# Peptides against a protein of PDB entry 4X86: the designs that were tried, part 29

Target 1, 56 residues: chain A of PDB entry 4X86
Amino acid sequence: EGPQLLLSEAVSRAAKAAGARPLTSPESLSRDLEAPEVQESYRQQLRSDIQKRLQE

## One batch from the design tools (peptide; aimed at target 1 V11 A17 R21 L29)

Design b2_p29_4_s3 (made by RFdiffusion4, then SolubleMPNN; from b2_p29_4, 12 letters changed)
Fold by OpenDDE base, seed 5:
Structure b2_p29_4_s3 (fold): chain B 56 residues (1-56), chain A 29 residues (1-29)
Amino acid sequence: as target 1 above (56 residues)
Amino acid sequence: SEAAERVAAQLRAMGIDPAPISDILRRHF
């Protein structure tokens, strides 16, 4: 299996690159992004993308 | 918001589809 990538980490990187700061707090944003259903959808996206790349 | 869209654009550049979290992005940015 291995360690999981976190969507919250990806969004943090994206926000930094965009020069954007959350109107709420980084902590509240991370809390929402780390909700189980959100993280699971992200995991499925990653899996789907890998599978698609293998088919190319 | 514009900030939310900028974050979404960076996610796309990273190969991440931001559509599933668009509501979250708009809520926080």
Scores: peptide ipSAE 0.721, ipTM 0.943, DockQ to the pose 0.706
OpenDDE base, seeds 1, 2, 3, 4: peptide ipSAE 0.720, 0.720, 0.721, 0.720; ipTM 0.942, 0.942, 0.942, 0.943

Design b2_p29_4_s4 (made by RFdiffusion4, then SolubleMPNN; from b2_p29_4, 10 letters changed)
Fold by OpenDDE base, seed 5:
Structure b2_p29_4_s4 (fold): chain B 56 residues (1-56), chain A 29 residues (1-29)
Amino acid sequence: as target 1 above (56 residues)
Amino acid sequence: AAAAEAVAAELRAMGIDPSPIEAILRRHF
């Protein structure tokens, strides 16, 4: 089971909300955010959030 | 750096902890 929202998409939304544009290309940023170790940390965070909610 | 922090703040508002990617944000923003 994996997340539907990629971290790269979440950051894109956050950047838009902040009115911020990357100094690099959006594609370069997405590439870094889609690295396996980065996406795994995001997945772990999502799993932890779900578990915390189930315990509340 | 200010832009990176602004993006991080929005991530927090979305319920996402930006700590694992702060260095990435600083590199790109």
Scores: peptide ipSAE 0.716, ipTM 0.937, DockQ to the pose 0.741
OpenDDE base, seeds 1, 2, 3, 4: peptide ipSAE 0.715, 0.715, 0.715, 0.714; ipTM 0.938, 0.937, 0.938, 0.938

Design b2_p29_5 (made by RFdiffusion4)
Pose (drawn by RFdiffusion4):
Structure b2_p29_5 (pose): chain A 56 residues (1-56), chain P 29 residues (1-29)
Amino acid sequence: as target 1 above (56 residues)
Amino acid sequence: EEEEEFVEEVVSFLEKHAPELLEQLVVEP
């Protein structure tokens, strides 16, 4: 479809493709992925990379 | 191949920004 805007869903898809199951639970892992610092770092990375590919 | 590239991108991001979250994952045989 497109680049995943939600880091939590990106990680879930990656784990499923890697066959990885959490030691804790998907709910615990998602809660930690929603920490403001992690979500903000992801949004900045996404913004930077999109602008760069647009620079063609 | 596309799924592997996606997984590497997500792992690389988490290793830079929140590496302790990767310890919560186990790859089952």

Design b2_p29_5_s1 (made by RFdiffusion4, then SolubleMPNN; from b2_p29_5, 14 letters changed)
Fold by OpenDDE base, seed 4:
Structure b2_p29_5_s1 (fold): chain B 56 residues (1-56), chain A 29 residues (1-29)
Amino acid sequence: as target 1 above (56 residues)
Amino acid sequence: SEDERFVQQVLQFLEQHYPELLSLLERLP
């Protein structure tokens, strides 16, 4: 499939934009967020959110 | 719902790693 935004990357970007700093290492957070089940949930949520916006 | 479960899961991760970001997200309408 085409390029997709990983949850870990999305959270990382959001954290940087907000000036937030992790209590743990960024790598630790990324590892947690890159779990297949977590990423799949994010994919589904993202798809749902996009669909909702398109229906507005 | 699936959406609710996902949100709670993400919030849990943010609580552990980015508490100030979590606070910001929780204030969003």
Scores: peptide ipSAE 0.032, ipTM 0.435, DockQ to the pose 0.086
OpenDDE base, seeds 1, 2, 3, 5: peptide ipSAE 0.030, 0.025, 0.025, 0.029; ipTM 0.433, 0.418, 0.410, 0.429

Design b2_p29_5_s2 (made by RFdiffusion4, then SolubleMPNN; from b2_p29_5, 14 letters changed)
Fold by OpenDDE base, seed 5:
Structure b2_p29_5_s2 (fold): chain B 56 residues (1-56), chain A 29 residues (1-29)
Amino acid sequence: as target 1 above (56 residues)
Amino acid sequence: SADREFVERVLAFLERVKPELLDLLEVVP
């Protein structure tokens, strides 16, 4: 359970929403964003953000 | 909007954890 959105997917969605594109290949960027430690950090922040929002 | 908040959260995370990745993104006009 908990947040399941991958950082790589989140960045892709955010980029589209912001009208942005990667200056490097999407594949290279995705590889960096899919690093386990980075993904875990994002999961933690997402969980924290959700909890914070629920308290507001 | 939901999209704006989502973008802000993602950008805030990147700025905190891997700010160098922000330089790899370009806003398309």
Scores: peptide ipSAE 0.314, ipTM 0.772, DockQ to the pose 0.810
OpenDDE base, seeds 1, 2, 3, 4: peptide ipSAE 0.308, 0.303, 0.310, 0.309; ipTM 0.770, 0.765, 0.771, 0.771

Design b2_p29_5_s3 (made by RFdiffusion4, then SolubleMPNN; from b2_p29_5, 15 letters changed)
Fold by OpenDDE base, seed 4:
Structure b2_p29_5_s3 (fold): chain B 56 residues (1-56), chain A 29 residues (1-29)
Amino acid sequence: as target 1 above (56 residues)
Amino acid sequence: SADEQFVQQVRQFLEQHAPWLLDLLERVP
């Protein structure tokens, strides 16, 4: 039921932690990060990662 | 660190599924 963490939020946090910033604008980057196909792939990875942890 | 691990996880995802997004980011010294 919904992603654990939105990709846009994840990238924002990661970029901040890494000291990175958009070359264009935060808004432009957000639009790209909010693409449904990209977010769905991220959701699948999160789900897979959680399942792997549960199997350890 | 935990932050480094998180960054690497996100970077790994982008490299695999949306590498073009990495080109939209730059490190700030």
Scores: peptide ipSAE 0.370, ipTM 0.824, DockQ to the pose 0.863
OpenDDE base, seeds 1, 2, 3, 5: peptide ipSAE 0.341, 0.191, 0.370, 0.389; ipTM 0.813, 0.695, 0.825, 0.830; seed 5 fails the geometry check

Design b2_p29_5_s4 (made by RFdiffusion4, then SolubleMPNN; from b2_p29_5, 15 letters changed)
Fold by OpenDDE base, seed 5:
Structure b2_p29_5_s4 (fold): chain B 56 residues (1-56), chain A 29 residues (1-29)
Amino acid sequence: as target 1 above (56 residues)
Amino acid sequence: DEARRFVERVEAFLREHYPELLDLLERVP
């Protein structure tokens, strides 16, 4: 339950918007961003942030 | 605390993969 956004997608969009290109391979990027603990932390952070914004 | 740790992980990721992006984000007021 909660937001189902991927950190990989967020980083990809941010990088694209900034015109930034990675120094590493796509495989390396995916390995680091799609780690289960990282994604879970991201989900929790998003949920918390959304809740705070809704309460403002 | 969890939020802080998450930010630190993201910063480390950017430092390794997108150093220019990290630099850009650090300039945000």
Scores: peptide ipSAE 0.404, ipTM 0.780, DockQ to the pose 0.089
OpenDDE base, seeds 1, 2, 3, 4: peptide ipSAE 0.401, 0.402, 0.397, 0.403; ipTM 0.779, 0.779, 0.775, 0.780

Design b2_p29_6 (made by RFdiffusion4)
Pose (drawn by RFdiffusion4):
Structure b2_p29_6 (pose): chain A 56 residues (1-56), chain P 29 residues (1-29)
Amino acid sequence: as target 1 above (56 residues)
Amino acid sequence: EREEGLEELEELSEIEGVEPILEQLVVED
């Protein structure tokens, strides 16, 4: 479809493709991925990379 | 497909604060 805007959904898709199951639970992992610092860092990386590919 | 998922997890670990969170994942055989 397109680049995943939600980091939580990106990690879940990656873990499924890797066959990884959490030691804790998907809910606990998702809660940690929603920490503001983590979500903000992801948003900045996405913004930077999109602008750069657009620079063609 | 499993190798692609591992690459994706590696790429995601470059995000600040994500690597220690990803240690909660166990890859099953």

Design b2_p29_6_s1 (made by RFdiffusion4, then SolubleMPNN; from b2_p29_6, 14 letters changed)
Fold by OpenDDE base, seed 5:
Formats: C-alpha cells, structure tokens, sequence
Structure b2_p29_6_s1 (fold): chain B 56 residues (1-56), chain A 29 residues (1-29)
C-alpha cells in the first residue's frame, strides 16, 4: 500500500557518504535492517518526524 | 558529504534495533 521508505536504503546512502563499509556484506547488513520489527521502528520514526515538521 | 553521512548514521542509530547492526560498519579513513 503505497511506496515504502526502506531503512536499509537510508543506511546505505548514509554509509556511502560517510565512507563506511560493512564488516559483513552490504546484503547481510540490508537483510538485518529489513527485519520487520526494525523496519516498523523506522516507519514510526518517519511518521513522528513528518508530524513534527507539520507542526513547525 | 562525509560529515552529513556520519550525522545521518548517528540519527538512524537512535532507532530501536538499529545500533547493533550499525556496529558492523567499518569507517574508512
């Protein structure tokens, strides 16, 4: 239902910018970041951030 | 931007369950 903002993508972009590489592998890192409970926490954070910006 | 990337990683690490995963990152000099 609608586009999904992935935590794994956010981390990937940030890590690239920061010059960081996973000790495991990009795929392994992404897999763990895509765990349902972790993704849900990210979704909640995104919602909170959006709501706060709308209040400003 | 390197500094922006580091700041974003720090922000993302505050999300429950993420910090332990990000500990697997090696930061290149």
Amino acid sequence: as target 1 above (56 residues)
Amino acid sequence: DRAAGLAELARLAEIPGVAPILERLRFLP
Scores: peptide ipSAE 0.711, ipTM 0.943, DockQ to the pose 0.900
OpenDDE base, seeds 1, 2, 3, 4: peptide ipSAE 0.711, 0.710, 0.710, 0.710; ipTM 0.943, 0.943, 0.943, 0.943

Design b2_p29_6_s2 (made by RFdiffusion4, then SolubleMPNN; from b2_p29_6, 11 letters changed)
Fold by OpenDDE base, seed 5:
Structure b2_p29_6_s2 (fold): chain B 56 residues (1-56), chain A 29 residues (1-29)
Amino acid sequence: as target 1 above (56 residues)
Amino acid sequence: AREAGLRALEELSRIPGVAPILERLRFEE
């Protein structure tokens, strides 16, 4: 259970909207963002944010 | 859309370990 959004996808979309590109490559950026510990931190943050919004 | 993207990046940078990765981004003029 819980949010299944990928951090790498979220960053990719945000970067595109902001007009930002990585120094190396999108693939390299995504690889780093897909590190398990980073993705888990994202999941936790997303869950927390959702809970906060539901309580507003 | 651009402002929304910037705000999103700012929010994402608060996630542990993400800010150093996002520092690799360069912005279009």
Scores: peptide ipSAE 0.703, ipTM 0.935, DockQ to the pose 0.861
OpenDDE base, seeds 1, 2, 3, 4: peptide ipSAE 0.703, 0.701, 0.699, 0.700; ipTM 0.935, 0.935, 0.934, 0.934

Design b2_p29_6_s3 (made by RFdiffusion4, then SolubleMPNN; from b2_p29_6, 12 letters changed)
Fold by OpenDDE base, seed 5:
Structure b2_p29_6_s3 (fold): chain B 56 residues (1-56), chain A 29 residues (1-29)
Amino acid sequence: as target 1 above (56 residues)
Amino acid sequence: ARAAGLAALEELSRIPGVAPILERLRVLP
């Protein structure tokens, strides 16, 4: 259990805001960002951030 | 919004395994 936000979506939003474009296709970039190990690392980061915020 | 986007990308790059993928992004003028 825990937050389930897609890293690929977060990167997409940030890239659009920054005016950044992928050297590869957006789909290829998203596919790599959706790799299980990478997504799990993101989930852990989100959980840690939430816990830190709750403790502040 | 642009500055916030850049800051977000920097933050996301600290996630293990993400930085090499984000190197495939180019910030355009």
Scores: peptide ipSAE 0.722, ipTM 0.940, DockQ to the pose 0.893
OpenDDE base, seeds 1, 2, 3, 4: peptide ipSAE 0.721, 0.721, 0.720, 0.720; ipTM 0.940, 0.940, 0.940, 0.940

Design b2_p29_6_s4 (made by RFdiffusion4, then SolubleMPNN; from b2_p29_6, 10 letters changed)
Fold by OpenDDE base, seed 5:
Structure b2_p29_6_s4 (fold): chain B 56 residues (1-56), chain A 29 residues (1-29)
Amino acid sequence: as target 1 above (56 residues)
Amino acid sequence: EREEGLRRLEELAKIPGVAPILERLEVLP
């Protein structure tokens, strides 16, 4: 339950917009960004940010 | 656009554990 946006996808989109590319490989970068602990941190931040925005 | 993309990356880098990973990104001119 809650926001389920992927960190790896968010980074991918932001990187493309910024004109950035991985020095190693997209797959290697995505693998690390998809680590459970990192994704969970993203979910927590996203949820918190949404809640804060709704309270504005 | 580019500036928005950079802003997004900066925000994402605030997530615990993410900044070191994003260091592997190269921003193209």
Scores: peptide ipSAE 0.711, ipTM 0.940, DockQ to the pose 0.884
OpenDDE base, seeds 1, 2, 3, 4: peptide ipSAE 0.710, 0.710, 0.709, 0.709; ipTM 0.939, 0.940, 0.940, 0.940

Design b2_p29_7 (made by RFdiffusion4)
Pose (drawn by RFdiffusion4):
Structure b2_p29_7 (pose): chain A 56 residues (1-56), chain P 29 residues (1-29)
Amino acid sequence: as target 1 above (56 residues)
Amino acid sequence: SSLTEQLAELLPHVAPETVEFVASRLVLE
């Protein structure tokens, strides 16, 4: 479909493709992925990469 | 680890530190 805007969904999709199950729970992992620093770093990486591909 | 490498390929826009953190909490089925 397109680049995943939500990091939590991107990780969920990657873990399923890798066949990985959490030691804790999906809910605990998602809570940690929503930490502001993690979400903001992801948003910045996405913004930087999109602008660069657009530079063609 | 092999799982960390696979997750890094599947998550190209995720910081390495976050990939290592996520991989440390996962096991293979």

Design b2_p29_7_s1 (made by RFdiffusion4, then SolubleMPNN; from b2_p29_7, 11 letters changed)
Fold by OpenDDE base, seed 3:
Structure b2_p29_7_s1 (fold): chain B 56 residues (1-56), chain A 29 residues (1-29)
Amino acid sequence: as target 1 above (56 residues)
Amino acid sequence: SPLERRLAELLPLVAPEVIRWVAGRLRLE
């Protein structure tokens, strides 16, 4: 349970907003960002941020 | 870099080392 937003999805949106494209491919970048340790860190940060805002 | 700074603004919860990693794998159009 917890936030389901993927870091890979967030990065894809951010890259597009910044006017940047992957040197290789979107799929390749996403695959690397979906590594469990990377995603878990992001999930924890996201959850912490949400909880902090709810307590304000 | 300007790209890293922009990415950091768009991804405030993402660690700086990940921002650098991502920026190094992108190019501006």
Scores: peptide ipSAE 0.586, ipTM 0.915, DockQ to the pose 0.710
OpenDDE base, seeds 1, 2, 4, 5: peptide ipSAE 0.585, 0.584, 0.583, 0.584; ipTM 0.915, 0.915, 0.915, 0.915

Design b2_p29_7_s2 (made by RFdiffusion4, then SolubleMPNN; from b2_p29_7, 12 letters changed)
Fold by OpenDDE base, seed 1:
Structure b2_p29_7_s2 (fold): chain B 56 residues (1-56), chain A 29 residues (1-29)
Amino acid sequence: as target 1 above (56 residues)
Amino acid sequence: SELEERLAELLPLVPEEVIRAVASRLRPE
């Protein structure tokens, strides 16, 4: 029911893949991305995307 | 920026405003 991967974790992986690191600390960035509104939006988008793909 | 473009490709479901915010907190190696 929840997201397969939290936004904070997804961003951390993406940053590494892009060859970039946080200016300060990875923890501070992750904390900001764990805001309820941001995570909920990501969850809804992911859920919607999966449902659409299943219908294609 | 190039970093934002790469992040957007890796994070297709993440809004542009969040991508921009993330990029501003990162630096290329």
Scores: peptide ipSAE 0.530, ipTM 0.903, DockQ to the pose 0.729
OpenDDE base, seeds 2, 3, 4, 5: peptide ipSAE 0.523, 0.525, 0.524, 0.530; ipTM 0.902, 0.902, 0.902, 0.904

Design b2_p29_7_s3 (made by RFdiffusion4, then SolubleMPNN; from b2_p29_7, 12 letters changed)
Fold by OpenDDE base, seed 3:
Structure b2_p29_7_s3 (fold): chain B 56 residues (1-56), chain A 29 residues (1-29)
Amino acid sequence: as target 1 above (56 residues)
Amino acid sequence: SALEERLAELLPLMPEEVIREVASRLRLE
């Protein structure tokens, strides 16, 4: 697997590539992702959403 | 939550590699 970027930078690049301006900053999102463990119910929901996105 | 809202907003914009990174950080894999 290739090198990983910091999540904030990765998300910023994704937004720029899509020509979009998210309302929340990638830095803010990255900070949230560094928070303590996500609750299981949310984890399962997010897993489903990610799988759906990858199937497009 | 704030995290859920931010992810809902940005997830459609993410390429696969970024999504995989998010999944890894959230211990989804």
Scores: peptide ipSAE 0.083, ipTM 0.587, DockQ to the pose 0.063
OpenDDE base, seeds 1, 2, 4, 5: peptide ipSAE 0.083, 0.070, 0.055, 0.065; ipTM 0.587, 0.576, 0.550, 0.570; seed 2 fails the geometry check

Design b2_p29_7_s4 (made by RFdiffusion4, then SolubleMPNN; from b2_p29_7, 12 letters changed)
Fold by OpenDDE base, seed 4:
Structure b2_p29_7_s4 (fold): chain B 56 residues (1-56), chain A 29 residues (1-29)
Amino acid sequence: as target 1 above (56 residues)
Amino acid sequence: SALEERLAALLPLMPREVVRAVASRLRLE
């Protein structure tokens, strides 16, 4: 499971929890989330967060 | 927006600019 899948899953869960639905197609939104800089940022933050929690 | 703030809370590890982009593509039911 790579960053793109993690990102997509997170966004889907958040949207559902917020009671929100896409104005456009969910595929269009997913495509925008595929930007490498977005995925890399998420990956790094996730990794950092996990490491910090392990040290608590 | 209220939606953006709600999403940001639900997506704490996401860059704010990404959350904003997502919010702009969503609406509340």
Scores: peptide ipSAE 0.451, ipTM 0.880, DockQ to the pose 0.691
OpenDDE base, seeds 1, 2, 3, 5: peptide ipSAE 0.447, 0.451, 0.446, 0.450; ipTM 0.880, 0.881, 0.880, 0.880

Design b2_p29_8 (made by RFdiffusion4)
Pose (drawn by RFdiffusion4):
Structure b2_p29_8 (pose): chain A 56 residues (1-56), chain P 29 residues (1-29)
Amino acid sequence: as target 1 above (56 residues)
Amino acid sequence: ETVAFLEEVVARLEEKVAELEEEVAELEE
């Protein structure tokens, strides 16, 4: 489809492909991924990388 | 616990990519 805008969904698809199951629960992992610092860092990385590929 | 789980996901994905690269090299030979 396209680049995942939600970090929580990106991690979930990566874990599934890796066959990894959480020690805690998917709900606990998702809550932590939603921390503002983590989501903002992801958004900034995405913005920087898209602009750079656009620089062609 | 969350960080340790994410590190495990990354290690497993790196190992799987290395195995698939070896399989592709064998099919090319």

Design b2_p29_8_s1 (made by RFdiffusion4, then SolubleMPNN; from b2_p29_8, 11 letters changed)
Fold by OpenDDE base, seed 4:
Structure b2_p29_8_s1 (fold): chain B 56 residues (1-56), chain A 29 residues (1-29)
Amino acid sequence: as target 1 above (56 residues)
Amino acid sequence: TTRAFLEEVRRRLEEKRREEERERREREE
């Protein structure tokens, strides 16, 4: 699974956990999540969260 | 948090899709 599929799955899991129903199809959402700026932002956020957890 | 980020990313992408659909309709009219 490429980073894109992992991000799309992570967004879908976050939506379910929030009780939110996606309005876009999973396929359309996955395509939008392939944008390099979105992936970079996700990578930065994930790194930040990991660092916070390691400092606790 | 990563969760809050992913929720916000989803929200923004869904909003952008609605805007793109409006712009497409306005261009086809």
Scores: peptide ipSAE 0.281, ipTM 0.759, DockQ to the pose 0.028
OpenDDE base, seeds 1, 2, 3, 5: peptide ipSAE 0.274, 0.274, 0.275, 0.278; ipTM 0.754, 0.754, 0.753, 0.756

Design b2_p29_8_s2 (made by RFdiffusion4, then SolubleMPNN; from b2_p29_8, 16 letters changed)
Fold by OpenDDE base, seed 3:
Structure b2_p29_8_s2 (fold): chain B 56 residues (1-56), chain A 29 residues (1-29)
Amino acid sequence: as target 1 above (56 residues)
Amino acid sequence: TTAEFLAEVERRLAEQRAREAAEAARLAE
């Protein structure tokens, strides 16, 4: 319990904001989101979004 | 956006779990 629950919750909130319903269980989602390739892709997307907001 | 990216990740993971569950169901028959 801890960081993994926070990450799965963040993904569930993002899905809801996009008009989608979460289909993956929080436990399975937390496990899969720990994959290094997913973490790196998320880091790159987050950096891109921050840069876009700074240019607005 | 980050929100769209995370929603797409969730969708892909759900599709993978559905395939794994279908394979497990075939092995249980």
Scores: peptide ipSAE 0.183, ipTM 0.692, DockQ to the pose 0.029
OpenDDE base, seeds 1, 2, 4, 5: peptide ipSAE 0.141, 0.134, 0.134, 0.177; ipTM 0.628, 0.620, 0.623, 0.688

## One batch from the design tools (peptide; aimed at target 1 P3 L5 R53)

Design b2_p30_1 (made by RFdiffusion4)
Pose (drawn by RFdiffusion4):
Structure b2_p30_1 (pose): chain A 56 residues (1-56), chain P 30 residues (1-30)
Amino acid sequence: as target 1 above (56 residues)
Amino acid sequence: EAELEALIAQLKEEQGQDAVNELAEDLAAR
């Protein structure tokens, strides 16, 4: 479909493809992925990479 | 989010759906 805008959904899709199950729970992992610093870093990486590919 | 959606729309308009798929694959690999 497209680049995943939500880091929590990106990690969930990656874990499923890797066959990885959490030691804790999906809910605990998602809560940690929603930490502001983690979500902001992801948003900045996404913005930077999109702009660069656009530079063609 | 709205900004990122605009940039993705722009990438699709200028370079096509394959460029959006490549970007989605690169991000998923990280």

Design b2_p30_1_s1 (made by RFdiffusion4, then SolubleMPNN; from b2_p30_1, 15 letters changed)
Fold by OpenDDE base, seed 3:
Structure b2_p30_1_s1 (fold): chain B 56 residues (1-56), chain A 30 residues (1-30)
Amino acid sequence: as target 1 above (56 residues)
Amino acid sequence: DEELRRLIEELRRRLGEEAVRQLAADLAAR
């Protein structure tokens, strides 16, 4: 299972794994990701929503 | 969920589709 990652950490890891670099300010991205409505507590919801949208 | 939609689209715009897929996989693995 490993350590639980915060959403911002998960995004950073995913970006690295994909070889992606942010096209916008990293600080702006971090700010958006650290907003209460998109914090770690929404991880499951986010995952589900992403999965649904990827299936569309 | 509109909020999450907007976030996902922003992530797709900023990082690309593959990063979004990796994000989903990473979240699912934890």
Scores: peptide ipSAE 0.227, ipTM 0.783, DockQ to the pose 0.056
OpenDDE base, seeds 1, 2, 4, 5: peptide ipSAE 0.224, 0.221, 0.221, 0.215; ipTM 0.775, 0.778, 0.782, 0.777

Design b2_p30_1_s2 (made by RFdiffusion4, then SolubleMPNN; from b2_p30_1, 16 letters changed)
Fold by OpenDDE base, seed 5:
Structure b2_p30_1_s2 (fold): chain B 56 residues (1-56), chain A 30 residues (1-30)
Amino acid sequence: as target 1 above (56 residues)
Amino acid sequence: DEELQQLIEQLRQQQGEEAVQQLAQEQAAK
C-alpha cells in the first residue's frame, strides 16, 4: 500500500512542530502545496523512500 | 520554488521514517 500522507498536512505539521515558516509567502506556498502534480510527486517519492527504508 | 523543494525533501525524510515506524508498530501489534 502507498503512503496516505498529504504534502499539505505534512508541511503544516512540520511548520507547527518547528515553530517556523518558510520564506515563501503563505499564499504561494499554499498554491504550490495544493497543486495536484506536486502532491502526486511527493506521494510517489515518499512511497519510494519508504520502500528503500524497508529494504535496508 | 527551490525553497519549497528543499522543504519537501526534508519532510519526505521525516515522513518516511515515521511511516516505517508506524508500519513496524502495526505489524508488531498483530
Scores: peptide ipSAE 0.315, ipTM 0.804, DockQ to the pose 0.058
OpenDDE base, seeds 1, 2, 3, 4: peptide ipSAE 0.308, 0.313, 0.312, 0.306; ipTM 0.802, 0.805, 0.804, 0.801

Design b2_p30_1_s3 (made by RFdiffusion4, then SolubleMPNN; from b2_p30_1, 12 letters changed)
Fold by OpenDDE base, seed 5:
Structure b2_p30_1_s3 (fold): chain B 56 residues (1-56), chain A 30 residues (1-30)
Amino acid sequence: as target 1 above (56 residues)
Amino acid sequence: SAELEELIAELERRLGRAAVEQLAADLAAR
């Protein structure tokens, strides 16, 4: 159903949808999302972890 | 993972809880 969204793009879309803007520069956030420990292969794990975090 | 938990916490700080909730929804949809 279309191209897979990169995590950075997903974050951007989520922020816009929620009417939120980063406290810091978008560039700094993008750099954080580009870190090697954050990979697209971790998307499912990230989703799961978010769900768990939201229950805390 | 610890790294992902830290990322989530940072996203909540930077964008707020609503954005993180939306992110989870978007990830589920794709």
Scores: peptide ipSAE 0.312, ipTM 0.815, DockQ to the pose 0.058
OpenDDE base, seeds 1, 2, 3, 4: peptide ipSAE 0.266, 0.279, 0.174, 0.144; ipTM 0.789, 0.794, 0.729, 0.701

Design b2_p30_1_s4 (made by RFdiffusion4, then SolubleMPNN; from b2_p30_1, 16 letters changed)
Fold by OpenDDE base, seed 2:
Parts: C-alpha cells; sequence; structure tokens
Structure b2_p30_1_s4 (fold): chain B 56 residues (1-56), chain A 30 residues (1-30)
C-alpha cells in the first residue's frame, strides 16, 4: 500500500498518466479538489478501498 | 497465522469505526 496522497495529487498523477487535461484552469481545479468535503470523501473512499483489500 | 489474522481484524475494526465516524460527521454537516 503506497503513501496516502491528497486527492489533488492523485488527480494530477492520473491526468498525467492518462494524458488528460482539465477543462477548467489548473488553479480552479486544484481549489475545488482541495475543498474539505471533497478531501473527506476521498479519504473515506481510500479507507474503504484499504478495508476491502484487507478482506480479500 | 493467528497473529496476522488478529492484526487484520483489528485493522478492519478500526477502519470500519473511523469510516462510520466520518460518515456521521458528513451527515451532521449537511
Amino acid sequence: as target 1 above (56 residues)
Amino acid sequence: DAELQELIQELRQRLGEEAVQQLAQEQAAR
């Protein structure tokens, strides 16, 4: 299990890997991704994924 | 391995409890 990244970092890495570009400005996207509610949802999903892996 | 199984169960329990707490916080914030 790798380091827990912030959602903004995860999205940035995924975008680079996929060759995808955001439709909004990078700054606006980063601001949205760093919103507390979005980060909390991401942390919940990450924790859920870790839990599922432990159940495998 | 009993020790490994105990560790996995502890992690499942803690992760589950923390997930429930986070869901409760999200619901309370709505």
Scores: peptide ipSAE 0.056, ipTM 0.629, DockQ to the pose 0.071
OpenDDE base, seeds 1, 3, 4, 5: peptide ipSAE 0.054, 0.052, 0.055, 0.055; ipTM 0.623, 0.612, 0.619, 0.626; seed 5 fails the geometry check

Design b2_p30_2_s1 (made by RFdiffusion4, then SolubleMPNN; failed a check: too like the target's own chain; its pose is not in this set)
Amino acid sequence: SAEERRRREEELERERRRQQLEQVLKRLQE

Design b2_p30_2_s2 (made by RFdiffusion4, then SolubleMPNN; failed a check: too like the target's own chain; its pose is not in this set)
Amino acid sequence: MEEEERERREEEEKERRRQQLQEILQRLQE

Design b2_p30_3 (made by RFdiffusion4)
Pose (drawn by RFdiffusion4):
Structure b2_p30_3 (pose): chain A 56 residues (1-56), chain P 30 residues (1-30)
Amino acid sequence: as target 1 above (56 residues)
Amino acid sequence: SPLEMAREIVEHLELPESYIPSIAELLEEE
């Protein structure tokens, strides 16, 4: 489809492809991925990378 | 569609809407 805008969904999809199951629960992992610093860092990385690929 | 997804990306990142066609093209190349 496209680049995942939600880090929580990106991680879930990566874990499934890696066959990884959480020690805790998917709900606990998602809660931690929603921490503002983590979501903001992901948004900034996404913005930077898209602009760079656009620079062609 | 690639165009609808490009629009969602532009809106989410608060980029100029002029990039929508370019992002849609990159999505089609993927």

